Peptides against a protein of PDB entry 9IZ0. Designs and how they scored, part 142

Target 1, 345 residues: chain A of PDB entry 9IZ0
Amino acid sequence: ITCLGSNGHTYKQLVKGGNDDLRQDAVMEQVFEQVNGFLRSYRKTSQRNLSMRTYKVIPLALKTGVIEWVQDTIPLGEYLDSAHKVYHPKEWSLSTCRKLIAEKQMEDLETRLKVYDLVCRHYRPVFRHFFLESYADPVQWFTTQTNYARSTAVASVLGHVLGLGDRHGQNILIDKTSGEVIHIDLGIAFEQGKKLPVPECVPFRLTRDVVDGMGITGVEGVFRRCMEFTLETLRREEDSLLSVLEVLRYDPLFSWLISPLRRMKKQKMQLENFNQPESGNITTDASRDPKIQRNNVSGESEAERAILKVRQKLSSTLSVEASVGELIRIAQDPSYLALMFCGWS

## One batch from the design tools (peptide; made by RFdiffusion4, then SolubleMPNN)

Design b2_p16_8_s4 (from b2_p16_8, 10 letters changed)
Fold by OpenDDE base, seed 3:
Structure b2_p16_8_s4 (fold): chain B 345 residues (1-345), chain A 16 residues (1-16)
Amino acid sequence: as target 1 above (345 residues)
Amino acid sequence: LEEKLKERLNKLLGLP
């Protein structure tokens, strides 16, 4: 829909009328706004304008709401598929890579690593070209690439702490004006991605293309430093962040468990990401519901576990530098990326 | 592009 604002501007809005609850996304956006308050209050993060990009979510009713249409954006995965065809036309298609990974999904780690390496050799990173082609002015190029690295660093720390897992290229938007990342579809939080049929194994997305967008310094520049400052801020504001999450523990509208519907949807999306349908009607015979153990974990017990995990991730047992170093290492580890549905890009 | 982005955002968001 298009709404006329009281300011005379027209705003495109996405009306959600499906089986999916927008209250989860709205709550996570509220958590990000609180975190943005902490980032503005702390000198090291404020001086760098560090923030999680948010979008407006207005839940109206059960499974219905309005989402802000984020203008001037493109999904990361849409850009990467298009750019790869332009810059590497002799390499494998995304469909070929996905098929090869899917065909070997049930094999051992050694075989999956060999397949991942093979795919990586036939599908090279291209995301640096987004900045090179979009910004002819060197100052704009440098500014937008810096904004990307900063925004990705904030999102990576928050993604780890809040357990958002692997943010695939379709649920990351790139702002074409600022170079910032916008994370969408926030219905998988507090490590619930580990309960997916293809479990999320990385703390955040730090694939070869995500790194290629950071430019020549990769992770060893603005990105690492901004992760450190973000984590330092979150450790300082631990009690404030935990107090926000404790409010959600008692919110009857917030589900600490992935809904069966969201899980089935994410499962279909994972399967569709492996199987690009050639345009044949795959009647998904719904008859093989794998006996997903209904973990009869009360929502309260899962909320408590989630808050304990957030506290554990904010622990000062390791330095900020050591913690960030380990997160970057794990997020780039081929032994995890080879297990993902799209770890090569 | 905008309609495709909307359809894809709809699909991602599980909109019909």
Scores: peptide ipSAE 0.000, ipTM 0.260, DockQ to the pose 0.121
Fold by OpenDDE base, seed 2:
Structure b2_p16_8_s4 (fold): chain B 345 residues (1-345), chain A 16 residues (1-16)
Amino acid sequence: as target 1 above (345 residues)
Amino acid sequence: LEEKLKERLNKLLGLP
């Protein structure tokens, strides 16, 4: 829809209706704005303008609402698919890579690692080209690449702490003006991504293309330091953050569990991304519905467990540097990425 | 209950 503002400006807005809980997105955006308040309050984060990019969500009903249309953005996955065709036209297609990983999904870790390595050699990173082609001025190039590394660091810490799932390339937007990342579709949180048909094994998305966009230093510069400062701020504000989440514990309309419908839709989309036919009949028999043990765990007990996991992730048992070091290690570990649906880009 | 939770959330978030 297009809305006329009281200021006389025309704003595009996306009306979503259907099966997606926009209340969860709106709540997560409110949590991000609170965290942005914490990041503005501390010198180490404030002097770097560290923030989670937010967008406006107005829930109208449980499954309907208005979302701000984020101008001048592109989905990361859309850019990467286009850029790989331009810069590496002799490499494998994204569909070929997906097919090979998929065909070996039931094999042992050693076989999956060999396939992951093979795919990685035939699908090389290109995301550095986003900054090189879009920003010819060296100051603008450096600024936008720095903003990308900073925003990715904040999003990575918050995504880990809040257990954000479904961080595929279509749910991560790149702002073409600032180079910042914008995370969308926040309906898989509090580690519910581990309950997906392909379990999410990494704390956040730190694939080769995500790293390639950080420039020559990769993770070893602005990104690592900004993760450390963000985690330090969240540890200091643990009680404030937990108090916000405790309000949600008592919200009977907030779903701490992945919707069975959303889980089935993601399962179908994973299967349909296998079944983009280059024309070849493969009837795979859908006859193993894994009995979803509906453990009638009260929504309250799942909320309590989610809040406990957030507290555990904010624990000072390890230093900030050690905790960030381990998160970066796990997020880049081929033994985890080879288990993912798209861990190579 | 929803209004109280929303008011409490708004108050925690410094929202009007």
Scores: peptide ipSAE 0.000, ipTM 0.262, DockQ to the pose 0.022
Fold by OpenDDE base, seed 1:
Formats: C-alpha cells, sequence, structure tokens
Structure b2_p16_8_s4 (fold): chain B 345 residues (1-345), chain A 16 residues (1-16)
C-alpha cells in the first residue's frame, strides 16, 4: 500500500496478513526506542551514534497490521545467496547445504560437526563483497563498513539481552545506503527460540558471513568495542530497562510465549525443508494434535521468568570485556553453529 | 474479521 502523509510525502507500507502477531513486533520496537534513548544519553555510545535501527509497526488486529516499507534494503540471506552464486559458482548451492544439515539433524554432535565443517568448506563467506561492490569511494566504504559493525554490535547485545530468536538471514535487512542492520519479525523473544524444533543455542547471529562483512579486523576492533559500550550502557540503565519490560507484564495482548500457530508454522517450514517431494502420496492426516503439555504457567509467571533472565544477562559479576568475550566465543563456536538451521553463513 | 480490518485500516489511513 502507498499512503499519502499529512506532510504531502508518499510512504510505502506493507500490509502483513497471516499468523504472525504484529503486536509483538510493535512492542519490541517500543523497547528498542527506549534503549536508543539510553544509548543517546551515554557518552561512549552517543559519540558513535550507536542505535538499534527501528521501523514503524501499526498492529491493526492480533495478526494483521501495517509495517513501514524500509526503502533501500535487502535481506542479508538474499544478498548472500546471490553473491555466493557469483563469487563461488563451483561451490555447493544453499539448498544442498540445507539438505545435508537437515539429513543429519538427529545425529550426534560429532557427526553434525563433521557435516558443518564439510558445508563450510563448500560454502565460503562472501559478505565482504557487499561493501566492495557498493562503494567505490574509500571513505564511503570505510564509513559504511563501520556503520555495519556498529549496528551489528548493538543488535547482538540487544538480541542476547532480550533473547531475540529466529535471527536467520531473511529476518535481518541490510540498509544499502548506511550499511546498518535492521532486525525484522520480532515475534520470537525472551528465549522462546529455544522452544523451536531446532532450538536456538547461540546468543545472536555471528556466522562466518556476518563476520566477513566486518572486514579485515573481523570481530576484533569496532564490533567488540561497540558491544562492550552497548552492554555497559544497558548495565547502567538496568532498572530503566526492567521498568519498561514490567509495563509489558500487564499488557494482556503481549505474549511472553511463542504462539502455538507461529510454532506450528516454523515446524511446518522446517519439515518442508526436510521434504523435498519425492513423489509419494503421503496423506498426512493432520489429526495428531501434539499434546502440548500446557504446563499452566500463567502468562504472568512467564513474564517474571523472562524479566529475571534479562536481569541475569545484565549482571555485573563479570566485567563488560569478559562478558562480551564469552558472548562472541559462544556465538562463533562450531559446537553451537552445527546445531543451528543455518549456522554456516 | 477481514471487513472489520479493512474498516479499521481505512479509518487509520483516512481512506473512505
Amino acid sequence: as target 1 above (345 residues)
Amino acid sequence: LEEKLKERLNKLLGLP
């Protein structure tokens, strides 16, 4: 849809209909706007213009709303699939890599690590080319790559602290003008990604391509330092952040749990990526209601548990440097990435 | 539900 604003400007808007609760996205965007306030108030973060990129979400109903069209963006996964075909045309396809990881999903960690290593050898990083292709001017190149590393650092800390799930390459947009990351589809938060059929076990997405986009320094330099400054700001503003999350505890429309419909949709998408149709009529009678043990944990008890986990992640027991060092280590650990749906890119 | 959504969208967008 294109809307004419009261200012005479035309705005493109995406009407999303479906099973995704845009109320969850709108609430998480409000949390990011508050965190951006904290980042602007702190000297170490404000001097670097550190922010989580936000977009406008207007929920119209439980599952329908208007999303701001983020102009001049591309999904990270779309760029990487396209660029990999150009730069490495003799390597494996993304579909081949997905199939091999999927076929071994039920195997032991040792087998999964061997498959992950094999996939990594046949699917090399290409995301550095985004910056090299888009910016002929060295100053623009350096500025954009720096903006990418900064925005990725902020999003990584916030993604960990808020327990953002479903951080695959289609849910991360790259701004072609600034190089900044924009996280979309925020309906899996507060570690609900661990309840998916493929549990999420990394704190944030720090795959080989995410690192390749940081340039020659990788995680060392702008990214690590900006993670440290962001975490230092969030620890300082812990009570303010927890107060924002406590307001959501009393929102009867906010779900601290993954919606059964979103879980089923993700289950189906995972299963459909396992089943390339070999032509066999399996009438899967849709009548096996998986007994979701609804442990009758009140939505309030899940909110309390979520807030407690946020507080634990903001603990000052370890230094900022030690905490960031451990997060970066875990996010890059092959023993975790080999367990993910797409940990190689 | 879809018609109520259209009405709410039209109201939000100032569309007739």
Scores: peptide ipSAE 0.000, ipTM 0.279, DockQ to the pose 0.027
Fold by OpenDDE base, seed 5:
Structure b2_p16_8_s4 (fold): chain B 345 residues (1-345), chain A 16 residues (1-16)
Amino acid sequence: as target 1 above (345 residues)
Amino acid sequence: LEEKLKERLNKLLGLP
């Protein structure tokens, strides 16, 4: 919808209706705003303007609300599909690559690794071209690539700590002006991505294209250092972050579990991606909401488990450098990436 | 085309 503000400005807004719990998005945005407060309070993060990019979510009811339309953005997946056709026209299509991975989804790790490696040889990364195409000035190019690496580092640490799932290329927007990443559709959190039909097994999205966008230094430049500073800040503010999450434990409207309806939608999308090319208008007919008896007792136990996992991820048992090093390793490990959903690559 | 791709892939992977 397009709204005229009282200031005479016209704002595009996305009305989401149906089965996506916009309250989960709104709550996660509130957590990100608190974390952004912590990042502003510490010299190492503040000097780099480290932040999680947020968007406004106004829940109108339990399953309906208005989302701010983030202007001047493109979905990462949309850019990558377009750019790959331009720069690598002789390589395999994304649809071919997805089919090959999907066809072997039930096979052993060795088979899935061989398929993943084969796909990687026939589908090379292109995301560096986003910065090269968009910015003729070397200073703007360097600044935007730096902003991308910084924002991706913050999002990667927060995504791991909060257990954000469903980080496919359509749920990550790139700001065309700043180069920053904007994560959308936050309804899979606290490791509920492991409960998808194809379990998520990486801590965050660090695919070959995500790394290619960091330029020639890849993960060993701005990205690693900004992850370290972000994790150092979150470890210092552990009690503050856990206190924010404890407030959510007592919110009767927050769901610590993936909704059965969202799981079914993801299952359908995972099945439909086998059979048809991108028609992005799934009008799901809302006519039969099964009365999910929210057993309050089960929700509290899931909140406790989620908070405990956040605390475990903030543990100082390993150095910040060792913890970040291991996260970066796992997020790029073919043995984990080959197990991901075919739309992850 | 899909069967030929599957057959080629199985042949490349040494799968039956």
Scores: peptide ipSAE 0.000, ipTM 0.239, DockQ to the pose 0.029

## One batch from the design tools (peptide; made by RFdiffusion4, then SolubleMPNN)

Design b2_p17_1_s1 (from b2_p17_1, 12 letters changed)
Fold by OpenDDE base, seed 3:
Structure b2_p17_1_s1 (fold): chain B 345 residues (1-345), chain A 17 residues (1-17)
Amino acid sequence: as target 1 above (345 residues)
Amino acid sequence: PDLTGLEKLYEELLKLR
């Protein structure tokens, strides 16, 4: 929908209906706004303008609301699919790569690593071209690539700490003006991504294309340093962050568990990406909302476990540098990426 | 644009920060 604002500007808005828990998105955006407050209070993060990019979410009713569509954005996955066809027209299609990974999903780690390596050799990174194509001025190019590395670092730390899942290329937008990342569809948090049919086993998305966008230094320099400064800030503000999360424990609209509907939708999307759309009108009349007796007791225990896990991730047992070093290592480890739905790009 | 020129400029700008 396009709305005319009171300022005379037209804003594109996405109306989500039916199955999207916009309340979870709205809550996570509020958490990001609080974290952005912490990032502005510390010199090391403030001097670098470190922030999680936010978007406005207005929940209107159960399963309906308005999301502000961020203007001048592109989904990372949309750009990568297009750019890969241009720069590597003789390499494998994204559909071929997906098919090979899924055909081996039930195999052992050794077999999955061999298939992942094979896919990686036939699907090379291209995300550096986004910056080279979009910015003819060297200062603008360097500034936008720096903004990308900085925003990705903030999102990586915060995504790890809050256990954000479902960080695929369609849920990560790139701002074409600033080069900053914008994370959308925040309804898989607090490590609920591990409960997906394909469990998420990386702390955040740091695939080869995500790294290629950082330029010649890759993860070294701007990205690593900005992760360190972000984690240092979150460790200092641990009690403030936990207090914000405790408010969510008592929100009767917030779900600490992945909804069965969302799990099924993800399972279908993972399967339908392999079958050509046979236009079978399976009008599954999902009109029977089973009265999920919210066993309040199970939700409270999950909230407590989630908050405990956030506290554990903010532990000062390791240095900031050691903690960030380990997170970067795990996020790039082929033994984890080979287990992901799309770990090669 | 010659990628090598932008990469060198990037390396020089990184040394200044």
Scores: peptide ipSAE 0.020, ipTM 0.603, DockQ to the pose 0.013
Fold by OpenDDE base, seed 5:
Order: C-alpha cells, then structure tokens, then sequence
Structure b2_p17_1_s1 (fold): chain B 345 residues (1-345), chain A 17 residues (1-17)
C-alpha cells in the first residue's frame, strides 16, 4: 500500500497478513536496536559505524501488521539470479542446480558433497559485479563494498547468537545506496531453523557469493575483524542482552517455537520451487487452525532454553578470534553447505 | 573497467585503512 505521511511524503508499506508472525519480527527489530546501542557505545564498533540494519514493523493484530518498505533495495537472490545469467550464460541455471541438490537430499554425505562440488563448478560466484556495476567511482565502490562486509559481519554474529534462521537470498536485501545488508522475515529465531524440513546447519549465510561480494580479501579482512569486534561487544553486554531477552520471556504473544503453519508454508514453498508455476489460486481455507492450547509452561521452558543457548554462544571460554575463526570455518564448510537448500550461492 | 585494475586498487586502499 502507499500511505501519505503527516509530513506530506508518500511511503510504500508492505501489509503482511495470515501466516507471518509480525510480532516476532517487531521483537527481533527491538533486540537489534538495543544491540545497535551497544555497538555505538564501544570504541571499536562505533568507529566503524557497525550496526544491524533495522526496519519499522507495526503489528496491527495477532498475525497482521505493516512493515516499512525498504526503498532502494534488492533481494540478494534476485540480483544473483540475474547477474549469473549475464556473466555466466553458459553455466547451469539456478533451477538446474536446485533440482540436482534436491534429487540427492536423501543420499549420504559423500554423494551430497560430490553433487555440491559439481554444482559449484557449473555455477560460479558473481556478487562482486554488484559493486562494480553500481559504483563507477573507486572511492564509492570501496566504501560500499566495505559497508557490505561490515554489515554482513554484524548480521552474521548477531544472527548466530540469536539463532536467526531462514537466511535465504530472498530474506537478505542489499541497500543499493550504502551496500549494507538488511535482514527481513525474522520469524525463525533461536535455532528453530534446525526444525525446518531442510535443517539449517550453518551459523549464518556465508556462501561463495556472499564472500565474493567482500572483494579480493574475501573473509580475511574487514569481515573477520568486524565479526571479532561485534562478538567482543556482545560478550561485554551479555547481561544487558540477556535482560532484553528475559523481557520477551514474559511476553505471552512472543513465540519461541516455529508455528506449525509457518513450518508447513516453508515446506510447501521449498517443494513448489521444484514444480513449474501452476497458476492455481490456492485459497488456503484458514478455518482449520486447531485450538493449540498454548500451555504457558511449554513456552517458558523453550524461552529458558533459548536464553541458555544465547549465554553459551557468548561464553568467553574461547578467545574472540578463535570463536570467530570457528564460525567462519563452519559457515564455509562444504560438509555443511552441501546439506543446505542453496549452499552454493 | 578491467577487474584486475580494480582488485589492485582495492588492495592499495585496504593498506590505507
């Protein structure tokens, strides 16, 4: 929808309804604003303008609300599909790659690794071209690529700590003005991504194209250093962050569990991406929501488990450098990426 | 622009930061 603001400007707004728990998005955005406060207070993060990019979410009802339309953005996956056709027109299509990975989803790790490697050889990274196409000035190019690496580092640490799931290329926007990443659809958090039909096995998205956008140094520069500074800040503010999460424990509207409906919708979307576009008006008859008695006791136990996992991820048992090094290693490990829905791009 | 020229420029700009 388009709204006229009190300032006389027109704003595009996205109205979401039905299956998206916009309260979960609004809560995660509030957590990100608190974390942005911590990042502004510490010299190492403040000097680099490290932040999680946020957007306004206004919940109107239990499953309905208005989301700010982030202007001048493109979904990462939309850019990559378009750019791959331009720069590598002789390579495999995204649909061919998806099909081959899905056909082997039930096979052993060795078979899945062979198919992943084959897909990787026939679908090369292109995301560096986003910066080269968009910025003719070398200073703008370098600044925006640096902003991309910085924002990706913050989002990677925070996404790992909060267990943010469903980080596919359509849920990651690129700001065309700044080069920063904007994470959307925050309805899978606290490691609930492991409960998806294709379990999430990586701490954050660090695929070959995500790395290609960092330029010649890849992860071994701005990205790694900004992850370290972000994790150092979150470890210092552990008690403050946990206090913010404890407030959510007492929110009767917050769900620490993925809804069965959202799980089914994601399962269906994963399956429909394999079938040709049947133009079927699927009127999902919303009338059969079984009265899931939310036993308050089960929600409190899951909140406690989620907070405990956040505390464990903030543990100072390993150095910041060792912890970041291990996270980067796991996020790029072919043995995990070969298990993902789209680990090659 | 030649990608190799931009890569070299990137390396030099990184040394300045």
Amino acid sequence: as target 1 above (345 residues)
Amino acid sequence: PDLTGLEKLYEELLKLR
Scores: peptide ipSAE 0.016, ipTM 0.534, DockQ to the pose 0.014
Fold by OpenDDE base, seed 2:
Structure b2_p17_1_s1 (fold): chain B 345 residues (1-345), chain A 17 residues (1-17)
Amino acid sequence: as target 1 above (345 residues)
Amino acid sequence: PDLTGLEKLYEELLKLR
């Protein structure tokens, strides 16, 4: 839908029907706006314009809402699939890589690491080319690559602290004007990604292509420093952030648990993306309701556990530098990335 | 464009920030 704003500007809007998740997206966007307030209040973060890019979500009903369409964006995964075909036409296809990883999904870690390394050698990073292609002016190129590294650092810290899951390349948009990342589909938060068929093993997405977009320094310099400043700000505002999350404990419309329907949908999409060999029409008969044992964990007990986990992630037991160093290490660890749905890109 | 030339320019620009 295109709407005319009161300011005379036309805004494209996406109407999502049939997803119970718009309330969760709207709540997470509100949390990001509060965090953006904290980032603006501190000199180290405000001087660098550090922010999580947000978009407006207006839930209209349980299964219907309006999402602001982010103009001039591309999904990271869409760009990467196209760019790999252009820059490395002799390398393996994304489908070949997915197939090899899927065929070894039930094997031991050693076997999965060998397959991951093999895939990585035949599917090399290309995301540096996004900036080189899009920005002919060296100042624009450097500015947009800096904005990418900064926005990725903020999103990485927030993604870890809030336990954001399902951070695949279609849920991360790149703004073509600024180089900033925009995270979408926020319906898997507070470590509920660990309950997916492919568990979330990393604190945030820091794959080889995500690093390649940071330029020659990779994770060192702008990215690391901006993660440190963001985490320092969140540690200072711990009580403020926890107070925002406590309000959600009493929101009867907020689900601290992944819905069985969302889990099944994500499971199906993961299995279909693994199991798409050639052109077979899989008619999905949706009929067999597996008796999901309703563990009667009260939504309140899960909220309390989630808030406690956020507090633990904001602990000052380690320095900011040590904490960021460990997060970067884990996010790049092949032993975790080899277990992911698409840890090689 | 020679990626090595842009990478070198990037290293110099990073030293300025």
Scores: peptide ipSAE 0.018, ipTM 0.545, DockQ to the pose 0.014
Fold by OpenDDE base, seed 1:
Structure b2_p17_1_s1 (fold): chain B 345 residues (1-345), chain A 17 residues (1-17)
Amino acid sequence: as target 1 above (345 residues)
Amino acid sequence: PDLTGLEKLYEELLKLR
């Protein structure tokens, strides 16, 4: 829909309905706005204009609302699929890569690593071309690539700390004007991504294409330093961040758990994306809830566990540099990436 | 475009920062 604002500006808006819990998105955007306050207050982050890019979410009901359409954006996955066809027309399609990874999903780590390496050799990084194609001016190119590395660093630290899940290439937008990343569909937080049918094993998305977009320095220089400054800011503001999360503990509309319906929807979408014939009547008989022991872990007990995990991630036991170094190592580890839905790009 | 020229310029600009 298109709405005229009270300021005379025309806004394109996406109406989302159904199983997308826009209240989760709206709450996470509020947390990001508070974190952006901390980043503006700290010299090392403020001097670099470090922020998590936000978008306006207006929840109208539990599962319905209006999202501000971010103009001049492209999904990372859409750009990468198009760019791979242009720059590497003889390499494997994204569908071929997905199929090979899925066919080996139940195999051992050694077999999955061999398939991941094979896919990586037949699907090379191309995301550097986004900046080279879009920006003919060297100053604009350098500025936008720097903004990308900075925004990715902020999103990586914040995504780790808040345990953001479902960080696939369609849930990460690139701003074509600034080069900044915009994370969307925030309804999987506080490590609930580990409860997906394909568990998330990395702290944030740092795949080969995400790194290729950082330019010749890769994860070194701008990205690493901006992760360090962001983590240093979040450690300094730990009590303030935890206080924001404690307010959410009492929000009856906020779910600290991934809904069974959302897990089933993601499972179905994963199966449909693989064109595996339904070899079984998965009768959507919602009546056979397998007795997954509903340990009545009250929403409060899960909120408490989530807050404790955030506190643990902000621990000063390791230096900022050591903590960031370990996060970067884990996020790039083939042993984790080979287990992901799409760890090669 | 000679990627190597833009890469070198990027390294120099990063050293100035």
Scores: peptide ipSAE 0.019, ipTM 0.538, DockQ to the pose 0.013

